# Designs tried in a protein design run: peptides against a protein of PDB entry 6IDX. Part 83

Target 1, 380 residues: chain A of PDB entry 6IDX
Amino acid sequence: KELAKLSADVTFATEFINMDGIIVLTRLVESGTKLLSHYSEMLAFTLTAFLELMDHGIVSWDMVSITFIKQIAGYVSQPMVDVSILQRSLAILESMVLNSQSLYQKIAEEITVGQLISHLQVSNQEIQTYAIALINALFLKAPEDKRQDMANAFAQKHLRSIILNHVIRGNRPIKTEMAHQLYVLQVLTFNLLEERMMTKMDPNDQAQRDIIFELRRIAFDAESDPSNAPGSGTEKRKAMYTKDYKMLGFTNHINPAMDFTQTPPGMLALDNMLYLAKVHQDTYIRIVLENSSREDKHECPFGRSAIELTKMLCEILQVGELPNEGRNDYHPMFFTHDRAFEELFGICIQLLNKTWKEMRATAEDFNKVMQVVREQITRA

## One batch from the design tools (peptide; aimed at target 1 A133 E144 L322)

Design b2_p26_8_s3 (made by RFdiffusion4, then SolubleMPNN; from b2_p26_8, 16 letters changed)
Fold by OpenDDE base, seed 3:
Structure b2_p26_8_s3 (fold): chain B 380 residues (1-380), chain A 26 residues (1-26)
Amino acid sequence: as target 1 above (380 residues)
Amino acid sequence: SMKKEREEKREEAIKKQAERLKKARK
């Protein structure tokens, strides 16, 4: 207890480390000897002292043995561990992950996302905070090729719904640190969209062009029996498609693929449009057909609006920016759906279409409508 | 490269998170 208190002092820490005191603490954890009176309390103070000593940055985190890591990971993976031990073990693992690449690799092999998620299903908000913080540390430290796999594991393990039900809708106010960790998780998840946001459409890629054609098909042929594909000649089909792409509100009616060559939002806008068309088909068809039937110059250009809205949402959500240590502004909506960005797009495109009608906008008012919609989204 | 710049920004964010963790224990 006194050691844990004194370990916060840099002078004491320096002397104690010079006396190999930290090695003694690590060996005590490694031994796993439960035979001592007050073992749990003693271990809690040992882990506290270890953290305080390591926080001085005098000793490298790489000094810890694999046995030590396995013991700490064991306290996180085992059910019915003392809360004081669990809390300190989560904090140690987070520190290890953040401060060492070699320790990150070892911990990522020893700890599962499912084990960390189990610590969210408790009434203790501090344990929940440390569990999310460790998830965030692992996600932040993960190589680029593994980040999407981690996000898929979060969806598979229902991380968002567990956070929503046990943290956000919990009987306790969200503390500043928990709000920060929720913000970090949100930012790191939205950063997975950066690649698509910065991917230009290739107008010569047939697979990408087929997605645009699928948007046209869903909008205009969804009620038409597939048998009535009019066998009319290739030129009449091209002229028909140009009309359809105009009705879809693309800027380039001849080659809509050109509208997705600007980055941001690049292919992410097409992903959002396709998601809306497949998941919210009735909403998509309604928006497109309401505007395709208008001859009064008050048609809302869906394609252009979807692209500019995707760009605006990327700006508002700071897609591609890394977590700031001072921020704690998370969106509860992010935890309601695994495809939260695309769902937000689907809400906002309806808001845009409504605002366009309310303003009696024309194509000349497009930027004014987008400004009003931005203000509406940022106030919500 | 844009990739290298993103990785450097990520390393900075990791460092800031590690420093935040130290401050939260004091």
Scores: peptide ipSAE 0.436, ipTM 0.914, DockQ to the pose 0.794
OpenDDE base, seeds 1, 2, 4, 5: peptide ipSAE 0.424, 0.427, 0.423, 0.433; ipTM 0.910, 0.911, 0.910, 0.913

Design b2_p26_8_s4 (made by RFdiffusion4, then SolubleMPNN; from b2_p26_8, 17 letters changed)
Fold by OpenDDE base, seed 1:
Structure b2_p26_8_s4 (fold): chain B 380 residues (1-380), chain A 26 residues (1-26)
Amino acid sequence: as target 1 above (380 residues)
Amino acid sequence: MEKERRKKEREEAIERFARRLRESRR
């Protein structure tokens, strides 16, 4: 107990470290000797002292043995561990993951997201916070190839549902630390959109062009079988498609693929449009047809609006940016759906269409409408 | 080249963020 308190002092820490004190603490953990009277209390103070000593940054985290990692991971995976030991063990693992890529690799082998999810189902918000913090650390330090898999595991209805039901909708006010961890998780999740946001459409890629054609088909030929391959169009058919692409509100009516060559938002805008068209087909068709039937120059250009809205949402959500330590603002809505960004787009495009009508906007007012919509989204 | 540069910039940004997170706990 006194050691844990004194370990916060840098002078004491330096002397204790010079006396191989950290090595003694690590060996106590490694031994796993439950035979000592008050073992749990002793272990809790040992782990506290270890954290405080390591927080001085005098000793590299890479000094820890595999046995030590396994013992700490064991305290997180065991169902009947003292809350004090569990909390400190989660904090140690988080610190290890954040400080060392080599420790990340070892910890990622010893701990599953499923084990961490179990610690979210408890009534202790501090344990929940450290569990999410460790999840966030693992997500942050994951190699690019594993980030999507981890994100898919996080996007799984189970983790989302548990966070929503046990953390966000819990009977307790969310503390600042938990709000920060939820914010971090949200930012890390949206950073997966960065690849699509920075992917330019290839105007020569037929598969990507077929998506644009599918948007046209859903809007204007909703009852027609998809069997009409988009590539076989006679010049008259190309002219017909040019009219349809104009009605869809693309800037380039001849080759709408050119509208998706700008990054951001690149292909992410097309993904949002396709999601809206497939998942919210009635809403999509309504928005397109209401604007395509107007002869009064008050038509809202859907294609252009969808692209610029996607870009604006990426800016508001800071897609591609790392989380900021001073921010605790998370959106509960992003924990309600697996495709939360696309659902947000679907809400915001309806808001944009409504705002356009209310303002009696023309194409010249486009930027003004977008500014009003930005203010509406950021105030909500 | 540009993808590798962005990857490196992201890794460096992650390291900076991880460092700041460690400092905020002290």
Scores: peptide ipSAE 0.061, ipTM 0.693, DockQ to the pose 0.382
OpenDDE base, seeds 2, 3, 4, 5: peptide ipSAE 0.006, 0.006, 0.042, 0.027; ipTM 0.378, 0.369, 0.671, 0.643; seeds 2, 3 fail the geometry check

## One batch from the design tools (peptide; aimed at target 1 L322)

Design b2_p27_1 (made by RFdiffusion4)
Pose (drawn by RFdiffusion4):
Structure b2_p27_1 (pose): chain A 370 residues (1-223, 234-380), chain P 27 residues (1-27)
Amino acid sequence: KELAKLSADVTFATEFINMDGIIVLTRLVESGTKLLSHYSEMLAFTLTAFLELMDHGIVSWDMVSITFIKQIAGYVSQPMVDVSILQRSLAILESMVLNSQSLYQKIAEEITVGQLISHLQVSNQEIQTYAIALINALFLKAPEDKRQDMANAFAQKHLRSIILNHVIRGNRPIKTEMAHQLYVLQVLTFNLLEERMMTKMDPNDQAQRDIIFELRRIAFDAETEKRKAMYTKDYKMLGFTNHINPAMDFTQTPPGMLALDNMLYLAKVHQDTYIRIVLENSSREDKHECPFGRSAIELTKMLCEILQVGELPNEGRNDYHPMFFTHDRAFEELFGICIQLLNKTWKEMRATAEDFNKVMQVVREQITRA
Amino acid sequence: SFNERHHALRRREAARVAEEARAAKEA
C-alpha cells in the first residue's frame, strides 16, 4: 500500500527502480499464489505501484517478460474478476501496446475481440473507458495490412451497437476521457476509408471497367426507344464527365475508388433510390439534368473532407458524430442520403451544368449545418 | 489522481504513435 502511494513521486521511484524494484512487482505477478482469491487487494496495490513506476519513463516497456504479459492478459481474458484488478490490467495492456510494436504483437494474440467487447458491458465507466482505449491502441499499432481485418472482426461481434447501448445511451453521462476515446475510435474508423479514397482506378483493368458497366446496366435496363437513346450516348446520361471512358473520372484522388464503392453500394443496397435518381436525369436533354457520376464523385470527396478522412487523432479533440454509432455502414448510408439531398437541392435551384459548383456549395452548407 | 495522470500520459502516447504510424506509411 505504501509503495503504491510513494511510487507516484519520482524522487522515491528512482531509488526503488535502481534496486530492481519493478522486478519485485513483476515476479510477484508472474509467480505469486492465490493472487486473485486471497490477495486481490495486495495485487491491486502491486499493479498500481507498477504502473506508477513505469509512468516515470526511466525504463523501457520492453523489459517485461512474456510471462508477465500473459498473466496481465489473463486477468483481462477471464470471466471478469475484481474491478480494480481489471482496470489496472487494461491500463497496463494499453501502455504496453502504445509503447512497443513487439508487445502489441504478443498482446494481440493473448486477448480476443469478444473478451474485450464484453468489458464494455460493465456498468463502470472507467472499465469501459480503458476497454475502448485498449481497442484504440490495438488499432493504432496494428500494421497497415492488418487493421481492416481487425475492424471487421470487432464489427462481427457488435462493437458498435454495444458502444451505442452501453456507453452512448448508458445511464452514466459520458465524461471527458470516455468522450476522448470515442473521438479517437471514430477517427480511426474513418481512416479505414483512406486507402480506397487515395486509390486510383486503373482504366485499363477490364474488371474495374465492368463495374461501371454494371452500374449503368442496373439503371438503364429499368427503363425501349428511350433506353436505346441513353446507351447511344455511352456514359453521358449516367452523368460522367468522361462520356466514353468514365474509368478516367475515378483516377481523381481523392476520392478515387471510394467513390466507386459508394455508387455500387447505393445501386445494390438501395436500388430503387439509385434507379430514381439516374432515370429522372438520363433522358433530360435540357441543360437541367443532375449528372449522377460527376455528382457522386464530388460528393464522396466532399464527405471525405467534412468527416476528415485521413486526419490523425490528436490530444485536443473530444468530438464525435453519434449517428455513426447507429449503423454498420453509416458512411455509405450517409452517401445515399446526401446524394438524394444533392438531387433535391439541384431541382430546387433549377440548376444547370454551369451551376455544378454552386449546387455543391449549397449541399456542403446543408450537410455542415445539420 | 492516478486516472488523471495515466490518461494524460496515454493520450500523448497515442498521438505520438499515430504520427509515427503515418510517417512509416509514407516511407

Design b2_p27_1_s1 (made by RFdiffusion4, then SolubleMPNN; from b2_p27_1, 16 letters changed)
Fold by OpenDDE base, seed 5:
Structure b2_p27_1_s1 (fold): chain B 380 residues (1-380), chain A 27 residues (1-27)
Amino acid sequence: as target 1 above (380 residues)
Amino acid sequence: SFDERYNKKMRELREKAAKEAAAEKAA
């Protein structure tokens, strides 16, 4: 107990480390000797002292043995462990994952996200916080291939559901530490959008052009029986499509693919537009047709708006950035929807369209409308 | 003018945020 308290002092820590004190603590954990009187209390203080000593950064985390890792992982995987031991074990595993890639690999073999989800189903918010913190650490340190697999796994849908039901909708106020871990999880998940955000459209890729054509079809051909074969000459067809792409609010009416060559948001904007058109088709058609029928120069250009809004959302959500330790702002929508980014886009594009109408904006006012919309989104 | 509408909208947002921040401090 005194050792655990004194281990927070850097002077004491330095002296104790110089006396091989950390090695002694690790051996106590490795021994697993349940035969000692007050083993659980002794172990809890041992783990506290170990963590406090290691947090000084004097000793490398790579010093820990596989046996030590297995013991700590065992305390997290066993259902009947003292809450105090569980909390400290989660914290130690988090620190190991964050500080050493070699330890990450070993821990990722010993512990599953499914086991950590079980620790979210408890009433103790501190245990929940450390469990999410460890999940976040594992997600952060995962190789890119495994990170996508982790995000797409059934475990992640289940994780979001468990967080929603047991943390966010829990009977206790969310503490700052938990709010931070929820923020971190959100940022790490939205960072998976970075590839699409930085992918330029190829204007010569027919498959990508067919998506833009599908946006046109959904907006303008949804009521027309497919029986009118587009048999009119190639020039009339090009002229017709140029008009349609203007009504869709693309900047380049001749070749809308050029609007998606800017990165960010690149192809991510097209993904959002296609999602809106397929999942919220009524909302999409309404937004497009309400603006395409206007002759008063107060039309909101959907295509341009969708691109710039996607870029703005990426900036607000810090897509491609590391989580900031000072932030704790998370969006509950992230836990309620499988495609939270696209759903957020769908809400925000409606807000943009409404704000544009309320302001009686023209195309020249576009940037000022976007400033208002940014303030609306960041304060919501 | 558009600028008047812009300034009005920005003011309304600031006033809303100030009320929300005051409510959070009073809670």
Scores: peptide ipSAE 0.270, ipTM 0.798, DockQ to the pose 0.015
OpenDDE base, seeds 1, 2, 3, 4: peptide ipSAE 0.259, 0.264, 0.266, 0.265; ipTM 0.789, 0.793, 0.796, 0.795

Design b2_p27_1_s2 (made by RFdiffusion4, then SolubleMPNN; from b2_p27_1, 18 letters changed)
Fold by OpenDDE base, seed 1:
Structure b2_p27_1_s2 (fold): chain B 380 residues (1-380), chain A 27 residues (1-27)
Amino acid sequence: as target 1 above (380 residues)
Amino acid sequence: SLSERRFAILRKRQEEVARKAREERLK
């Protein structure tokens, strides 16, 4: 107990470290020996002292043994652990993950997101906060190829639900620390969109062109079986498609793929359009057909609007921004759905279409409509 | 509290790690 208090002092810490004091503390943890009277209390203070000493940055986190990692991970995975030990163990794991890539690899083998979810279902907000912090650390340190998999995993879906129900909709006010960790988690989730946002469409890629053709098919040929491969179109079919792409509101109605060469929003806009068309087909068809049947110059160009709206949403949500230590603003909406960005797009494109009608806008008013929509979204 | 101080350290470290990770991806 006294050691834990003194360990906060840099002078004491330096001297204690010079005397191999940290090594002694790590060995106490590694031994796992419950034979001592008041073992839990002793262990809690040992872990406190260890954290305080390590926080001075004098000793590398890589000094810890695999046995130490396993013991700490064990305290997190065991159902009947003292709250004080659990809290400090989560803090240690988080620190190990953040400070060392080698420790990340070892910890990622010992700890699952599923185990961390159990620590979100508690009344202790500090435990919940450390659990989210550890998830964020694991996400930050994950290889790029695994980040998307982590986000799409069943564990992530369950995690979202648990966060929503037990943290956000909990009967307790969310403290600043938790709000910050939720913000970080959201930022990290939005960063997964950055790749698609910065991916240019290749106008020569047939697979990407087939997506645009699928948008046309869903809008105009909803009863037709997808079996007719789009590729063999005669000149008459090309002319027909050009008309359809004009009705869809693409800027380049001859080659709509060119509209997706601008980054941002690149392919992310096409992803949103396709999601809307497949998941909210009735809404998509309604929006397209309502504007395609107009001859009064008050048509809302869906394709152009979808692209610019996607870009706007990326700007509003600050997609690709790094997590800032001072921010704690998170959007609870993004914990309500797996595809929350695409769902937000679907809501906002309807808002845009409504606003366009209300303003009696023409193509010349496009930027003005977008500005009004931006204000509406930002105030919501 | 110990936790408040720790969380402040963690916030800084998260930002630093994120920054470094971006810098590495841009290389």
Scores: peptide ipSAE 0.462, ipTM 0.923, DockQ to the pose 0.858
OpenDDE base, seeds 2, 3, 4, 5: peptide ipSAE 0.466, 0.462, 0.462, 0.462; ipTM 0.923, 0.923, 0.923, 0.923; seeds 2, 3 fail the geometry check

Design b2_p27_1_s3 (made by RFdiffusion4, then SolubleMPNN; from b2_p27_1, 12 letters changed)
Fold by OpenDDE base, seed 1:
Structure b2_p27_1_s3 (fold): chain B 380 residues (1-380), chain A 27 residues (1-27)
Amino acid sequence: as target 1 above (380 residues)
Amino acid sequence: SFNERYFAKRRRLQEQVAREAAAERAA
């Protein structure tokens, strides 16, 4: 207890470290010996002292043994009755992950995000905060090949639903620290969209062009059997498609792939359009056909609107920006759905289409409509 | 509290780690 308090002082920490005091603390944890009266209390103070000492940055986290990691991971996987041991163990794991790539690799083998879910289902908000902080640490330190796995783990309805129901909709006010960790988790999740946002469409890629063709098919050929392979249409078919791409509201009616060469929003706009067309087909068809049937200059160009709206949403949500230490603003909506960005796009494109009609807008009013829509989105 | 001090340090460290990871991806 006294050691844990004194370990917060840098002078004491320096002297204690010079006397190999950290090694003694690590050995106490590694031994796992429950033989002492008050073992739980002693262990809680040992872990506190260890963490306070290591937080001075005098000793590298890489000094930690695999046995120590396994013991700490064991306390997290088999939560003891002592809340303090669990909190300190989660904090130590987070610290190890953040400070060392080598420790990240070892911890990622011992602990899964699935095991951390149990620590979100508790009434203790501090435990929940440490668990989310550890998830954030694992996400931050994940190599590029594993980032999508972390995304998928978050996109798993289970983790998201537990955060929503037990953390966000909990019976307690969300503390500033929890709000910050939820913000960080949201930022890290949005940064997975950055790759698609910065991916240019290749106008010569047939597979990418087939997605645009599928958007046309869903809008105009909804009753036609998909069996007609997108063969290289005759010149008449190309002319027909040019008309259809105009009705879809693309800027380049001849080659709508060119509209997706600008980054941002690049391919992310096409992903949103395709998601809307497949998941919310009735809404998509309604928006496209309502504007395609207008012979007046009041048609809302869906393709252009979808691209500019995707760009706007990326700007509003700060896609690609790094987590800021001073921010704690998170959107509960992004914990309500696995494809929350695409669902937000689907809501906002309907809002845009409504606003366009209400304003009796023409193509010349496009930027003005987008400004009004931006204000509406940022106030909600 | 200990938790408040801990999370205050973590906010800064998370931002730093995020910056480092972004720099590594840009290289």
Scores: peptide ipSAE 0.561, ipTM 0.952, DockQ to the pose 0.814
OpenDDE base, seeds 2, 3, 4, 5: peptide ipSAE 0.554, 0.558, 0.557, 0.555; ipTM 0.951, 0.952, 0.951, 0.951; seed 3 fails the geometry check

Design b2_p27_1_s4 (made by RFdiffusion4, then SolubleMPNN; from b2_p27_1, 17 letters changed)
Fold by OpenDDE base, seed 3:
Structure b2_p27_1_s4 (fold): chain B 380 residues (1-380), chain A 27 residues (1-27)
Amino acid sequence: as target 1 above (380 residues)
Amino acid sequence: SFDERYFSKLRKQQEKVAREAKEKKLE
């Protein structure tokens, strides 16, 4: 206990480390010897002292043994009754993951997100905060190839639902530290959108063109049995498609793919449009047809609006920004749905369409409508 | 408390690591 207090002092820490004191602490953990009276209390103080000593940055985290890692991971994986041991063990794992890529690899093999989920279901907010911090550390240190898989694991309905129900909707106020860790998790999750946001559409990619064609099909051919597409000549079809793409509100009616070459929002806008068209088909068709039937210049250009709205949402949500130490603003709504960004887009595009009608806007008012919509979204 | 001190440091460390990871991705 006294050692744990003294270990917070840099002078003491330096002297203690010079005496190989940290090695002694690691060996105590490695031994796993439950034979000591008050083992749990002793272990809690040992882990506290170890963490305080390591926080001085004098000793590399790479000094820890595999046995030590396994012991700490064991404390996290066991239904431990001792809250202090669990908190310190989560903190140690988090610190190991953040400070060492080698330790990250070892820990990522020993600990699953599923094991951390159990620590989110507890009434102790500090444990929950440490667990989310460890999740954030794992996310931050994940190689790019695994980051999407990890994101998918975090986007897994189960983790999201548990965070929502046990952390956010807990019967207690969210403390600043938890709010910050939720913010960090959200930032890391939004950064997965950055790739799509910065991906330009290739106008020559047939698969991407087929998505645009699918948007047209859903909007205009949804009632027509796909079997009865009459063999009308390729040129008449192109001219029809140009009209359809105009009705969809694309800026480039001839080649809508060109509207997605600008980054941001690049392909992310197309993803949002496709999601809306498939998941909220009635809403999509309604928005498109309400605007396509208007001869009065008050048509809301859906395609252009969807692109600019996606860009605006990326700006509002600060997609691609790094987590800031001073921020604690998280959006609970992003934990309510697995495709929360696309769902937000679907809400906001309806808001945009409504606002456009209320303002009796024309194409010349586009920027003014977008500004009003921005203000509405940022106030919600 | 220990937890308050830890989380205060953690915020800075997470930001630092995030920055380093971004910088490394840009290299």
Scores: peptide ipSAE 0.569, ipTM 0.950, DockQ to the pose 0.817
OpenDDE base, seeds 1, 2, 4, 5: peptide ipSAE 0.568, 0.564, 0.567, 0.567; ipTM 0.950, 0.950, 0.950, 0.950

Design b2_p27_2 (made by RFdiffusion4)
Pose (drawn by RFdiffusion4):
Parts: sequence; structure tokens; C-alpha cells
Structure b2_p27_2 (pose): chain A 370 residues (1-223, 234-380), chain P 27 residues (1-27)
Amino acid sequence: KELAKLSADVTFATEFINMDGIIVLTRLVESGTKLLSHYSEMLAFTLTAFLELMDHGIVSWDMVSITFIKQIAGYVSQPMVDVSILQRSLAILESMVLNSQSLYQKIAEEITVGQLISHLQVSNQEIQTYAIALINALFLKAPEDKRQDMANAFAQKHLRSIILNHVIRGNRPIKTEMAHQLYVLQVLTFNLLEERMMTKMDPNDQAQRDIIFELRRIAFDAETEKRKAMYTKDYKMLGFTNHINPAMDFTQTPPGMLALDNMLYLAKVHQDTYIRIVLENSSREDKHECPFGRSAIELTKMLCEILQVGELPNEGRNDYHPMFFTHDRAFEELFGICIQLLNKTWKEMRATAEDFNKVMQVVREQITRA
Amino acid sequence: EKEEEEEKKEEWEEFIEKKEEEREEEE
């Protein structure tokens, strides 16, 4: 108890650390008996002292043994133990992950997505905060080529709805540190879109060109002389600037292939809305048609700007858009809503092709005021 | 308010361009 008190003082901490005092603590956790059952209070003070000593930055986090790591991960992976032990255990794992790629790899193997998510279902806001913080730390430290798989795994176990039901709509008001972790989670989540945003279409890749052909087919085949007239104009009546080779329009990065993904999502998941938008504007040879392809690409780019896809998380922000915690595919759903808004605003302005940038500005103002 | 939104847009574009250049240098 006294060690937990004094370890926050650097003057004391240095003395204790210079006698390998941290090892006394790690050895006790590694091999001490009945710690959770008979000595939980002692164990809580031990973990408090350990974290306080390590927070002085005198020694590397890489000093910790695999046995110590496993024991701490064990306290998190178990059907919940004492709240004080769990809080400190989650905090120790977060610090290990943030401070070492090696520790991240070992910890990622010792804890499951389901075990971490289950700690969000406790009524204690600090336990919830550290659970989200550990999740954020794993995302921050995951190799670029593994982060997407981790997101899918957390999504399949309902991380989003659990946060919505147990944190955002929970009884206890969200305090500043929890709000900060929700902000970091949202930033990391949007940043999963960044690679596709910056990926250019290969116009010479037939498989990618066939995706555009499929998009056009879904809409034009819902319309016979009128359908023939649409196809004679290649992709003009689908609204692409490059009428003959629309794949070239997807070399603009941002938004790149993310725009294509959004269009395909709208066509497949919301086929009626996609068909309505395209057919209201595919036979319009007055200058008043709203060009779908050009509008979708620019809207995708605008949404990426508004939502700050690619921005790094920072210490000064605690903001988040709560509606993104209400749908697994909220970004794509937002695209669909905004493309309908864009078409409504276009008609309200009796807009022509020359008004394209003005309409996009009005849409930007509509979205950002909402 | 409009000018502030334009400034934010420009900052975002500069940031993305700089980040892409850094990725290219790493390659």
C-alpha cells in the first residue's frame, strides 16, 4: 500500500527502480499464489505501483517477461474478476501495446475480440474507457495489412452496437476521457477508408471496367427505344465526364476507388434509389440533368473531406458523430442519403452542368449545417 | 463561416497531398 503511494513520486521511484524494485512486482505477479482469491487487494496495490513506476519513463517496457504479459492478459481474458484488478490490467496492456510493437504482437495473441468487447458491458465507466482504449491501441499499432481484418472481427462481434447500447445510450453520462476514446475510435474507423480513397482505378483492368458496365446495366435495363438511345451515348447518360472511358474518372484520388465502392453499394443495397436517380436523368437532353457519375465521385470526395478521412487522431479533440455508431455501413449509407440530397438540391436550383460546382457548394453547406 | 469551411478544405487537401508524397518516398 505504501509502495503504491510513494511510487508516484519520481524521487522515490528512482531509488526503488535502481534496486530492481520493478522485478519484485513482476515476479510477484508471475509466480505469486492465490493472488486473485486471497490477495486481490495486495495485487491491486502491486499493479498500481507497477504502473506508477513505469510511468516515470526510466525503463523500457520491453523489459517485461512473456510470463508477466500472459498473467496480465489472463486477468483480462477471464470471466471478469475484481474491478480494480481489471482496470489496472487493461491499463497495463494498453501501455504495453502503445510502447512496443513486440508487446503488441504478443498481446494481440493473448486476448480475444469477444473478451475485450464483454468488458464494455460492465456498468463501470472507467472499465469501459480502458477497454475502448485497449481496442484503440491495438488498432493504432496493428500493421497496415492487418487493421482491416481486425475491424471486421470486432464488427462481427457487435463492437458498434455494444458501444451504442452500453456507452452512448448508457445511464452514466459520458465524461471527457471516454469521449476522447470515442473520438479516437471514430478517427481510426474512418481511416480504414483511406487506402481505397487514394487507390486509382486501373483503366486497363477489364475486371474493373466491368464493374462500371454492371453499374450501368442495373439502371439502363430498368427502362426500349429510350433504352437504346441511352446506350448509344456510352456512359454519358450515367453522368460520367469521360463518356467513352469512365474508368479514367476513377483515377482522380481522392476519391479513387472509394467512389466506385459507394456507387456499387448504392446500386446493390438500394437498387430502387439508384434506378430512380439515374433514370430521372438519363433521358434528359435538356441541360438540366444531374450527372450521376460525376456527382457521386465529387460527393465521395466531399464526404471524405467533411469526415476527415486520412486525418490522424490527436490529443486535443473529443468530438464524434454519434449517428455512425448506429449502422455497420454508416459511411455508405451516408453516401446514399447525400446523393439523394444532391439530386433534390439540383432540382430545386433548376441546375445545369455549368452550375455543378455551385450545387456541390450548397450540398456541402446543407451537410455541414446538419 | 463559408471562409472557415474553405480553409478547412484546403488544409485537408494539403495534408493528404503531403501524406501521399511521404508514402511515395518510403517506396

Design b2_p27_2_s1 (made by RFdiffusion4, then SolubleMPNN; from b2_p27_2, 12 letters changed)
Fold by OpenDDE base, seed 5:
Structure b2_p27_2_s1 (fold): chain B 380 residues (1-380), chain A 27 residues (1-27)
Amino acid sequence: as target 1 above (380 residues)
Amino acid sequence: SMEELEKKFKEWEERIKKKLEEKEKAE
């Protein structure tokens, strides 16, 4: 206990480290001695002293053995561990992940996000905070391939549901530290969109062109009897598609694929449009047909609006930026749905379409409408 | 034993405290 308190002092820490004291503490934990196992309080103070000593930055985290990592990971994975040991073990693992890529690799082999989710189901907000902090650290330090796997629909849905039910809708006020970790998790989740945001459409990729064709099909062929015989000549089809792509509000009516070559938002805009068309088909068809039937120059160009709105949402959500340590603002709504960004897009595109009508906008007013919509989104 | 560990920690504390006191006297 006294050692744990004294370890917070930099002068004491320096001398203790110079005496190989930290090596002795690590060996005590590594040995899993019956003594430390029988005396949870002593183990808790040992872990406190270790953490406080390491926080001075005098010793590299790379000095930590695989045996030590396994012991700490073991305390996190055990269902019946003392809360004080669990808290310190989570904090140590977080610090290891943040400070060493080599330790991250070892920890990521020993601990899964699924194991950490169990620590979110407790009433202790401090444990919940450290569990989310470790999830965030693992997510931040993960290679892109593993980061995508961590954010897979199943893990994300379960994590989201647990956070929503046990943290956000919990019976306790959310502390600043928890609010920060929820903010960090939100930012890291939206940063997964960066790849798609920076992916240019290839106008020669038939699969990507087929998505644009599917948008046309959903908008215009869903009401038409399949009786339009496949035999209309290639030129009539091209002319028909050019008209349809104009009605969809693409800037390039001949080759809509060219509208998705600009990054940002690149392919992310097409993903949002396809999501809207498939998941909210009635809303999509309504927006397209309401504007496609207008010949009064007050038509809202859906395709152009969807692209610019996607770009705007990426700017507002700071997609591709690292979490700021000073921010604690998280949006509970993003924990209510698995496809929160696409759902936000679906709400905002309706807001844009409404605002366009209310302003009686023309194509010349496009930037003014986007500015008003930006202000509306940032105030909500 | 717990007593042996407490004794080791006290011995370390005393050694560190003595070194700190020696350093303060040298400044």
Scores: peptide ipSAE 0.022, ipTM 0.447, DockQ to the pose 0.008
OpenDDE base, seeds 1, 2, 3, 4: peptide ipSAE 0.013, 0.014, 0.014, 0.014; ipTM 0.371, 0.388, 0.413, 0.418; seed 2 fails the geometry check

